Peptides against a protein of PDB entry 3QIS. Designs and how they scored, part 277

Target 1, 334 residues: chain A of PDB entry 3QIS
Amino acid sequence: PSLELSRREFVFENVKFRQLQKEKFQISNNGQVPCHFSFIPKLNDSQYCKPWLRAEPFEGYLEPNETVDISLDVYVSKDSVTILNSGEDKIEDILVLHLDRGKDYFLTISGNYLPSCFGTSLEALCRMKRPIREVPVTKLIDLEEDSFLEKEKSLLQMVPLDEGASERPLQVPKEIWLLVDHLFKYACHQEDLFQTPGMQEELQQIIDCLDTSIPETIPGSNHSVAEALLIFLEALPEPVICYELYQRCLDSAYDPRICRQVISQLPRCHRNVFRYLMAFLRELLKFSEYNSVNANMIATLFTSLLLRPPPNLMARQTPSDRQRAIQFLLGFLL

## One batch from the design tools (peptide; made by RFdiffusion4, then SolubleMPNN)

Design b2_p25_7_s2 (from b2_p25_7, 15 letters changed)
Fold by OpenDDE base, seed 5:
Structure b2_p25_7_s2 (fold): chain B 334 residues (1-334), chain A 25 residues (1-25)
Amino acid sequence: as target 1 above (334 residues)
Amino acid sequence: DEELKELKKLREELRKIIEELRKEL
């Protein structure tokens, strides 16, 4: 069996969070026998490609002189965004197109990723005084490392922030402030807020706007701005309520006093973001007659975003755990 | 509502900071 490939090198320039890019190529059976093709894992890999890459179709049969179009789809989801933002992963891969009883054909994937404030830690974002796209990649790495160390210090109740040497971190990320301030100004009377989905084009514009600027006004509908806030919270590498406090939140769910004590133990940036969001959501609930938003809907929606189970517990989350998590958040909305 | 006053204060403090940061870009 033999294949001819129309292209073997693929460059994905300016890859962004949630922006699908597609490159297509053709494979042709220039042999005399039917062949089966498949993308196969490299030696020691579990998957044929990185999580942000997909081939479609990834396998198939070709008759002699048959041609098939294959799409290479690059999509950075919440599952890949953090690793790409840190530079731990890159837009580089090698695909092995295997021909049964034939040769391997290597495809080279390359490109560049553009960092996003989405998928960046709250701690790092609180230190970013400029849009993330204006921050040198080396400085992003330093900010993430510093952010981890500051989180650990905050948890240990150790040394007061040495007031003198480093620029004071923001109390909340500018990106969260921009999103919530927009919603507070313009969306409190918006019917079906957080229930109506945003437009994908507007979401991309909002993401690009927050990554590249400090806008006076966020572009797009109130629904798109609201969904952008949800996407932002979902994409956080560490949820607003840190994983280490997850179980304590569930255990305290029916005692509002203990719930407040648990929140007081959050790192400063996480605690500030939590309080800011809860205060906004309580304000939004005052306009329930206009926006059709109720506490149970908001608690259900935001609990999945703010109080995520640790990755090791995700598969074990019971309906009781979900109800406790919702009850925990309700104690801050009522 | 003290919590609403604190929120309004925080929002205004952050607004000023962000407006300063915009001027530095």
Scores: peptide ipSAE 0.350, ipTM 0.881, DockQ to the pose 0.745
Fold by OpenDDE base, seed 1:
Order: sequence, then structure tokens, then C-alpha cells
Structure b2_p25_7_s2 (fold): chain B 334 residues (1-334), chain A 25 residues (1-25)
Amino acid sequence: as target 1 above (334 residues)
Amino acid sequence: DEELKELKKLREELRKIIEELRKEL
């Protein structure tokens, strides 16, 4: 069996969070026999490609003189954004197109990723006084390393040394402030807020706006701004309630005093973001007659974002654990 | 009421900081 490929090199320029890019190529059976093709893992890999890449179709049959179009889809999800922001991963891969009883054909994938404030830690964002696209990648790495050390110190209740006024972290990320302040100003009377999806184009504009600027006004509908807040919280590498406190939140869910004590033990930025969000959501609930928002809906929605089970416990989450997590959050909304 | 007042204060403090950060760009 033999294949002809229309191209073998693919460049994905300016890859962004949640922005799908597609490159297409053709494969042709230039042999005299039917052939089966598949993308196969390299010797040390479990998957034929990195998590942000997909081939469609990834396997198939070709009759003699048959041609098929293959799409290479690059999409940075919440699951890939953090490792790309840190530069731990890059828009580089090699695909192995295997022909059964034939040859291997190598495809080179390259490109560049544009960092996002989405998928960046709260600690790093609190130190980031500029839009992320203006921050050198080397400095992003340093900010993430420093953020981990700050988290550890905060969990240990170590008093921060009085760092110089220029190096003082923000109390909350500017991106969270911008999103929540917009919603507080313009969305309290918005019917079906957090129930109606945003527009995908507006979501991309909001992400790009927060990554590249400090806007006076966030573009798009209130629904798109609300969904952008949900996407931001979902994309956080560490949830607003740190994994280390997850079990204590569940254990305290029916004791409002202990719940407040648990929140007081969060890292400074996480604690500030939590309090800021809860206070916004309580204000939003006062307008329930206009926005159709209720405490149970909000608690259910935000619990999955703010109080995520640690990765090692995800497979063991019970309906009781979920109900305790919701009850924990309800104690801050009511 | 007191917690909403504290939120409004925090929000206004952050607004001023972010407006200064915007001018530095």
C-alpha cells in the first residue's frame, strides 16, 4: 500500500484559548490495493497527538485512487490552557500517519500560542498589573513560581513581609474585578442571567479584550460577560476554594461559623475573590424578580466552579458530597 | 448591610487601582 499526502507541514499561528483553528490536507491511495490508515502514538506516547490537537478522520479505509480530506483541528480548552500559558507545553507536535502493512508518514505541527489570563492562577494574576499579552513569557514563569510560594505561605498563615508598594499583589485579579464590576453595573436586571448562553464571537472578544487591555467597558451582551466569568472560574488551575480545603468545606457545610473559619484560611487572593463573588451574587439575588435568578440555581452553578473536588477524589464524588458542597455555598448566598 | 458596604468599599478601592494601572499602559 502507498499514500500520497498533499502536505506534511502545518503551522498554526497565534493560537488562542477557545479559538478553533483548522488546517486541511488530502491523502490519496496511489497504490493498486485498498489500504487502512490511522494516526498512531509515538513509542513513548499514549495518544497519537497532544490534547489540544485532533485529526478528523483519525482512521479510515481508502480504495485505489480514493482521496480523503483530513482536518487538523487545534483547540485549546480549559484542560490545555494552563500548561500552554506557562510554556510547559507548546504548539508543536509530530503526527504519525500509519498505513497498515505500509509506511509511516510524518506530519509536523508547529505554531505559537498567545497566553491568556484564562487558565492562569489567581496568585499570578494578582501580581500581574499589565495585560497578560504584555508580560514576557519568562516573567510569567517567575510569577507562577512565586505564586506557588505565596499560596504556601498564606496556607501556613505566615504574615507576608511588607514587600515594596510596587510589588504588592492586587487584592483580586483585575480580570475578575472587570467582569464582576460590569455585571454589577449592567446585569442585575438582566432576565435569565447565567441561564442564557453568550455568543461565541462575543466570548472571544471578551477573552481577547482581557488578555490585551484593561478595558473601561467589557464588550458584548450581559449574557456573554456572565458566561465569560463562568469560563474564567472553570479555567482556573486551582479553584477559588483551594483543593486543600475541599474536604473541610464539605465537613462544615451545615455549620455557618465553621464555614467562615474555613474561608478565612484560604490564600489571600482566593479569599478575596471568594468574598467578592459571594457579595456580588447576594446582590444579584435581590433582583430575582427581574433576572429570574434564585439561590439554589446560583449555588448549584457556582459550586461546580468554586468548590471542585481534588483530581484524586473526582472519581469518588458522591451525591451527598455534591449536596454538602452546594449547602456550603448556600450559607454565603442567604 | 455592613458586608455590602465593605464590598462597595473594596470595589471602589480596586477601581482606583485599576484606573491607575490603565494609565500606566
Scores: peptide ipSAE 0.341, ipTM 0.877, DockQ to the pose 0.716
Fold by OpenDDE base, seed 3:
Structure b2_p25_7_s2 (fold): chain B 334 residues (1-334), chain A 25 residues (1-25)
Amino acid sequence: as target 1 above (334 residues)
Amino acid sequence: DEELKELKKLREELRKIIEELRKEL
């Protein structure tokens, strides 16, 4: 079997978080026999492509002289955003298009990624006094490394060594403050807040706005700003309640005193973000007659975002664990 | 009442900081 490919090199310029890009090419069976094609993993890879890339179709059958269009889709989700922000991964891949009993055809994927405050650690964002797109990539790496070290120091209850003239970190990320302050000002009376989805175009505008500026007003509807907050919390590499405290939150779920003690052990930025969010949500609940928001809905929604099971326990989460997690959060909303 | 005062204080402190950061851009 033999194929002809219309293109073998693909460039994806200015790839952004949650922005789909597509490149298309054709494959033609220029042989005399039917062929089955598939994208296959390289020798050291479990998948035929990186998590931010997809081929559609990824396999198929071609009769002699048949042609099919293949779409290469680049989409940076919450699962890829952190490793792309850090520069650990890049918009580069090699796809292997295999023919059954035939040749391998190599496709080169390249491009550039534009960093986002979405998928960046709370610790790094507390050190970012400028929009992330204005921060040199080298400094982003340093900020993530420094953030990890401070998280560890905070968890160990080590006195923050006043190590040298490092600029005083923000108490909470400016991006979180902007989202929550907008919702506090404009969305307390918004009917169906956190129940109505935002617009995808408005979500992209909000993300781009937070990545490139410190706006006076966030663009879009209250629903889009509310969903952007949820997306931000979901995309965090470490949840607002650090994985190390997950089990202790479940164990304390029915003791409000122990719950507060567990939260006091969070890293400073995580603790501040948690308290700030809970205080906003308690204020939002006072307007339940206007916004139709109740404590059970909010606790159920935010628990999955704020109190995530560690990756090693994710497959073992019981309905009882979920109920304890919800009860833990309810103790801060009531 | 105290928790709402603390929230308002925190929000106001953060507002001032962010307004300063915005002026540095």
Scores: peptide ipSAE 0.339, ipTM 0.876, DockQ to the pose 0.748
Fold by OpenDDE base, seed 2:
Parts: structure tokens; sequence; C-alpha cells
Structure b2_p25_7_s2 (fold): chain B 334 residues (1-334), chain A 25 residues (1-25)
């Protein structure tokens, strides 16, 4: 059996968070026998491609002289954004198109990723005084490494970070401030806020706006700005409540004094973001007659975003753990 | 009331910082 491929090299330029790109090619059976094709893992890989790449179809049969179109889909989700932002992963892969009882065909995937403030740590963003696209990638790596080390020092020492550094970090990321300040100004009376989905085009404009500028006004509807805040919180590599405090939040869920003590132990940026969000949400709840937002809805929605189980415990989360996590947040909303 | 005052203060402090950062771009 043999195949003819219309293309073997694919370049995905300017790949962005949540922006789908597609490249298509054709495979043709130029042999005299039916053939089965499949994308197969390389010797050391569990998957035929990286998590941000997909082939459709990934397998099939071709009769002699039959042709099929294959789509290569590049999509950076919350699960790949952090490793691409850090340069740990890149828009590079090799696909192996296997022909049963035939040869392998290699496809080269290449391109470039454009960093996003989505999927970047709160610590790095608090140090970032420019839009992320204006920051050299080398400096982004250094900012993430330094941020990790300072987070660990802050957790271990309870020592106030030395106030004397000429480069004082922001109290909260500018991106979070921009999103929440917009919602506070324009969305407190918005009916069905956080219940109505945003527009996908407006979400992309909001992401691009925050990655490239410090806007005076965020583009899009209040629903799109609200959903962009949810996406931002979901994409954080470390949730607003750090994984190290997860169990203590659950254990304290019915004691408001202990809950406040647990939050006081968060790294400065995480603690400030948490307090800022809770204060915004309490203000939003005062307008419940206009926006149809209630404390149970908000607690349920934000619990999954702010208080995530550590990756090693995700598979073990009980309904009791979820109820305790909701109760923990309710103590800051009421 | 105190928490809303703290929020308003934080919001205003951050606004000033972000306005200065915008002028530096």
Amino acid sequence: as target 1 above (334 residues)
Amino acid sequence: DEELKELKKLREELRKIIEELRKEL
C-alpha cells in the first residue's frame, strides 16, 4: 500500500490562547489495494500528538484512488496555555501517519505562540507593569521563576517582603483590576450577570486587548467581560486560593474566624485578589433585585474557580468536599 | 461599611497606578 500526501509541512503562525487554527491536507491512495491509515504515537509518547493539536479524522480506510481531507486543528486551552506561556512547550510537533503493512509518513508541525496574561501566575502578573506582549519571553521566564521562589518564601517565613525594592509589585494584576473595575462600573445592574454566556468574538477581543494594552474601557458586553473574568480565573496555573491551603479551607468551612486566618496566610497577591473579588461580589449581591444574582449561585460558580483541589486529589473530591468548599466561600459573601 | 471603604480605597490606589503605567507605554 502507498499514500500520496498533498502537504507534509504545516506552519501555525501567531497561535493564541482559545483561538482555533485549522490547516487541511489531502491523502490519496495511489496504490492498487485498500489501505488503513492512522496517526500513531512516537516510541516514547502516549499520544500521537501534543495536547494543543488534533487530527480529524485520525484514522480511516481508503479504497484505491480514494482521497480524504484531514484537518489539523491547533487549539490552546487552559490545559496547555501555561506551558506555552513559559516556553516549556512550543508550537512544534511531528506526526506519524502510519499505513497498515506500509510505510510511515512524517508530518512536521511548526509555528509560534503569542503569550497571554491568561494562564500566567498572579505573582508574575503583579510584577508585570506592561502588557504581556510587550515583555520579552526571556523576562517572562525569569518573572515566573522569581515569582515561584518568592511565593515559597512568603509561605514559609510569614515575613513581609522587603518594602524597599524599587520595583514594588502591584497589589493585584492590572488585568484583574481592569476586568473587575469594568464590571463594578457597568455591570452591577446587568440582568443575568454570570448566567448569560458572552460572545466568542468579544471574548477574543477582550483577551487580545488585555494581552496587548492597558485599555481605558474593555470592549464587549457586560456578559463577555464577566465570562472573561471566569476564563481568567480558570486558566490560572495556581488558583487564587493556593493548593497548599485547600484542605485547611475545607476543614475551616464552618468557622468564619478560622476561614479568615487561612486567607491571611495566602501569598500577598493571592490574598489581595481574593479580597478584591469577594468585595466586588458582595457589592454585586446588593443589586440582586436588578441582576438576579444570589449568594448560592455566586458561591457555587466561584468555588470551582477559586478553590480547586490539588491535581493529585481531583479524582477523590467528594460531594462533602464540594459542599465544604461552597460553605467556605459563602462565609465571605454574606 | 469598612470592607466597602477598603475596596474603594484599593480600587482608587490601583486606578492611579494603572493610569501612570498607561502613560509609560
Scores: peptide ipSAE 0.339, ipTM 0.876, DockQ to the pose 0.817

Design b2_p25_7_s3 (from b2_p25_7, 15 letters changed)
Fold by OpenDDE base, seed 2:
Order: sequence, then C-alpha cells, then structure tokens
Structure b2_p25_7_s3 (fold): chain B 334 residues (1-334), chain A 25 residues (1-25)
Amino acid sequence: as target 1 above (334 residues)
Amino acid sequence: DEVLKELKEWRKKMEEIIKELREEL
C-alpha cells in the first residue's frame, strides 16, 4: 500500500487558550490495493498526539484512488493551558500516520503559544503587574517557581511574609479583581446571572482583553463576564482553596468556626481571593429577586471551582464528599 | 451593611493600585 499526502508540515501560529485552530490535508491511495491508515503512538507515547492536538478522522480505509480529508485540530483546554503557559510544553509534535503492511508517514506539527492569565497560578498573577502578554516567558517561569516556593513557605511558616520586599505582591490578581468589580457594578440586577451561558466570541474577547491590557471596562454581556470568571476559576492550576486543605474543609463543613480557621491557613493570595469572592457573592445574594440567584445554586456552582479534590482523589469523590464541600461554602454565603 | 462595606474596601484598595498599574503601561 502507498499514500500520497498533500501536506506534511503544519504550523499553528498564535495558539491561544480556548481558541480552536484547524489545518486540513488530503491523503490519497495512489497504490493498487485498498489500505487501512491510522495515527499511531510513537514508541514511548501512550497517545498518537499531545492532549491539545487531534486528528479527524484518526483512522480509516481507502480504496485505490480514493482520497480523504483529515483535519488537524489544535485546542488548548484547561488541561493543557498551565503547561503551555510555563513553556513546559510547546506547540510541537510529530504524528505517525501508519499504513497496515505499509510504511509510516511523519507529519510535523509546529507553532507558537500565546500565554494566558487563565491557567496561571494566583501567586504568579499577584506578582504580575503587567498583562501576561507583556511579560517575557522566561520571567513567567521564574514567577511560577518563586510562587511555588513562597506558597510552601506560607503554609509551613505561620509567619507573615516579610513586608519589607520592595515589590509587594497584589492582594488579589488584577484579572480576577477586574472581573468581579465589573460584575458588582453592572450585573447585580442581571436576571439569570451564572445560569445563562455567555457568547463564545465575547468570552474570547474577554480572555484576550485580560491577557493584553488592564481594561477600564470588560467587553461583552454580563453573562459572558460571569462565565469568564467561572472559566478563570476552573482553569487555575491550583484551586482557590489549595489541595492541601481539601480534606480539612470537608471535615470542618458543619463547624463554621473551624471552617474560618481552615481558610485563615490559606496562602495570602488564595485567602484574599476567597474572601473577595465570598464578599461579592453575599452581596449578589441580596439581589435574588432580580437575578434569580440563591445560596444553594451559588454554593453548588462555586464548590466545584473553588474546592476541588486533589488529582489523585478525583476518581474517589463520593456524594457525601460533595455534600460536605457544598456545606463548607454555604457557611460563607449565609 | 458589613458585606457591602467589605466589598467596597476591596474595590477602593485595588482601584488605586490598578490606576497606578495603568499609568506604568
């Protein structure tokens, strides 16, 4: 069997978080026999491609002189955004298109990723005075490493971080402050807030706006700004309530005093974001007649975002654990 | 209202900082 490929090199320029890019090519059976094609893993890989890439179709049959279009889809989800922001992963891959009883064909994938404040740690964002797109990638790596070390110090040492560093971190990330301040100003009376989805185009504009500027006004509808806040919280590499405190939150869920003590043990940036969000959400609940928002809905929605199980425990989350997690947040909303 | 007071305190503190950060760009 033999194939002809219309293209073997693919460049995905300016790949962004949640922005789908597609490149298409044709494969033609220029042989005299039917062939089966498939994308196969390389020798050391479990998958035929990286998590941000897919081929459609990834396998098929071709009769002699038959042609099929293959789409290469690049999409950076919450699952790949953090490792691309840090430069740990890159928009580079090699695909192996295998023919049954034939040869392998290699496809080269290349490109560049544009960093996002989405999928960046709260600690790094608190140190980031400029939009992320204005920060050199080397400095982003340093900020993430330093942020990890300062988080560990803050968890181990109940000592207030030395107030003497000339570059004090922000109390909360500018990005989350801008989102919440916009919602406070314009969305408290918005019917079905956090229940109506935003527009995908407006979500992309909001992300691009926060990555490239410090806007006076966030573009898009109140629904799009509200969904952008949810996406931001979901994309955090570590949730607002750190993984180390997850079990303690569940264990304390019915004791409001212990719940407050657990939150007091969060790193400063995480604790401030938590308090700021809870203050906003309690204010939003006063407008329930206008916005149709209630404490149970908000607690249920934000629990999955703010209080995530550690990755090793995700598969073991019980209905009881979820109920305790909701009860923990309810103690800050009521 | 204590909740609105807390939220207004967050707004005020960050509004000044955000203004400074815009002037530095």
Scores: peptide ipSAE 0.393, ipTM 0.915, DockQ to the pose 0.815
Fold by OpenDDE base, seed 1:
Structure b2_p25_7_s3 (fold): chain B 334 residues (1-334), chain A 25 residues (1-25)
Amino acid sequence: as target 1 above (334 residues)
Amino acid sequence: DEVLKELKEWRKKMEEIIKELREEL
């Protein structure tokens, strides 16, 4: 069996969070026998490609002189955004197109990623006074390393060492403040807020706006700004309630005094974001006659975003654990 | 209203900082 490929090198320029890019190529059976093709893992890999890449179709059958179009799709989800922001991963891969009883064909994938405030830690964003696209990649790495060390020191109740020459971190990320302040100003009377989806084009404009500027006004509809806040919270590498406190939140869910003590033990940036969000959501609930928003809907929605089970416990989450997590947030909304 | 007071205090603190950060760009 033998294949001819129309192209073997692919370049994906300016890859962004949640923006799909596609490149297409053709494969042709130039042999005299039918052939089966598939993308296969390299020797040390479990998957045929990195998580941000896919081939469609990834396998198939070709008769002699038959041709098929293959799409290479690049999409950075919440699951890939953090490792691309840090530069731990890059827009580079090699695909192996295997032909049954035939030859391997290598495809080279390359490109560049544009960093996003989405998928960046709360600690790093509190130190980031400029838009992320204006921050040198070397400084982003330093901000992430420093953020990890401060989180550990805060959890260990280690006294902050010298308040020396380091610029004071923001109390909350500017991106969260801008999103919530916009919703407070313009969306309190918005019918079906957090129930109606935003527009994908407006969501991309909001992301690009927050990555490149400090806007006076966020572009798009109130629904798109509301969904952008949900996407931001979902993309956080560490949820607003740190994984270390997850079980204690569930155990305290029916004791409002213990719930407040658990929140007081969060790292400063996480605690400030939590308090700010709860203050906004309690204010939003006063307009329930206009926005159709109720405490149970908000608690259910934000629980999945703010109070995520640790990765090792995700498969073991019971309906009781979910109800306790919702009850924990309800104690801050009522 | 204590909730609105807390929210206004957050807004005021960050509004001054965000203004300074815009002037530095």
Scores: peptide ipSAE 0.380, ipTM 0.913, DockQ to the pose 0.823
Fold by OpenDDE base, seed 3:
Structure b2_p25_7_s3 (fold): chain B 334 residues (1-334), chain A 25 residues (1-25)
Amino acid sequence: as target 1 above (334 residues)
Amino acid sequence: DEVLKELKEWRKKMEEIIKELREEL
């Protein structure tokens, strides 16, 4: 079996969080026999491509002289955004197009990623006084490393050694403050807030706006701003309630005093974001006659975002654990 | 009310800082 490929090199310029890019190529069976093709993993890989890449179709059958179009889709989800923001991963891959009983054909994927405040740690964002697109990539790496060390110190209840002239971190990230302050100002009377989806184009504009500027006003509808807040919380590498406190939140879910003690043990930035969000959501609940928002809906929605099970426990989450997690959050909304 | 007071405190804590951060760009 033999294939002809119309292209073998693909460049994806200016890849952004949640922005789909597509490149297409053709494969043709220039042999005399039918062939099956598939994208296969490299020797050390579990998948044929990185999580942000997809081939469509990824396998198929070609008769002699048959041609198929293959789409290479690049999409940075919440699952890939953090590793791309840190520079741990890059828009580079090699695809292996295998023919059954034939040759391997190598495809080179390259490009550049544009960092986002979405998928960046709360600790790094509290140290980030400029929009993320204005921060040198080298400084983003340093901010994530420093943020990890400060988180560990905070969890250990170690007094932050006021080591040198490090600029005081923000109490909350500017990005989340802007989203919540917008919703507080303009969305308290918004019908079906957090129940109506935003527009994808407006979501992209909000993301780009927060990545590139410190806006006076967030662009888009209240629904798009509300969904952008949910996307922001979902994309956090660590949830607002740190994974280390997950079980303690469940165990304390029916004791409001213990719940408040657990929250007091969060890293400063996480604790501040949690308190700020709860203050906003309690205010929003006063307008339930206008916005149709109730405590059970909000608790159910935000629990999955704020109080995520650790990755090792995700497969074991019981309905009882979910109910305890909701009850934990309800104790801050009522 | 206590909730509005807490929100006003959060706004006040960040509003001046956000203004300064905009002036530094």
Scores: peptide ipSAE 0.388, ipTM 0.914, DockQ to the pose 0.796
Fold by OpenDDE base, seed 5:
Structure b2_p25_7_s3 (fold): chain B 334 residues (1-334), chain A 25 residues (1-25)
Amino acid sequence: as target 1 above (334 residues)
Amino acid sequence: DEVLKELKEWRKKMEEIIKELREEL
């Protein structure tokens, strides 16, 4: 069996969070026998491609002189955004197109990723005084490493924030402040807020706007700005309530005093973001007659974003754990 | 209203900072 490939090198320029890019190529059976093709893992890999890449179709049969179009889809989800922002992963891969009883064909995937404030830690974002696209990638790495160390020190209550550090971190990320301040100004009376989805184009514009500027006004509908806030919270590498406190939140869910004590133990940036969000959401609930937003809906929605189970416990989350998590958040909304 | 006061305090604290950060761009 033999294949002819129309292209073997693919360049994905300016890859962004949640922006689908597609490149297509053709494979043709230039042999005399039917063939089966498949993308196969490289030696020691579990998957044929990186998590941000997909081939469609990834396998198939070709009759002699048959041609099929294959789409290479690059999509950076919440699951890949953090490792791409840190530069731990890159837009580089090699695909192995295997032909049964034939040879392997290698495809080279390359490109560049544009960092996003989405999928960046709250600690790093509190240190970013400029839009993330204006921050050198080397400095992003340093900011994430330093942010991890400061989170650990803050959790251990060991070091007062050195008042002498020339660059005081922001109390909350500018990006989340801008989103919430916009929603407070313009969306409190928005019918079906957090219930109606945003527009994908507007979401991309909002992401790009926050990555590249400090806007006076966020573009798009109130629904798109609201969904952008949800996406931001979902994409955080560490949820607003740190994984270390997850179990304590569940255990305290019926005691509002203990709940407040647990929140007081969050790292400063996480604690500030939590308080700011809860202040906004409690204000939003006063407009329930206009926006159709209620405490149970908000608690249910935001619990999955703010109080995520640690990855090792995610598969074991019981309905009781989810109800406790919702009850924990309700104690801050009521 | 304590909630609106807290939210206004968050706005005020960041608004000046965000203005300064825009002037530095």
Scores: peptide ipSAE 0.389, ipTM 0.916, DockQ to the pose 0.810

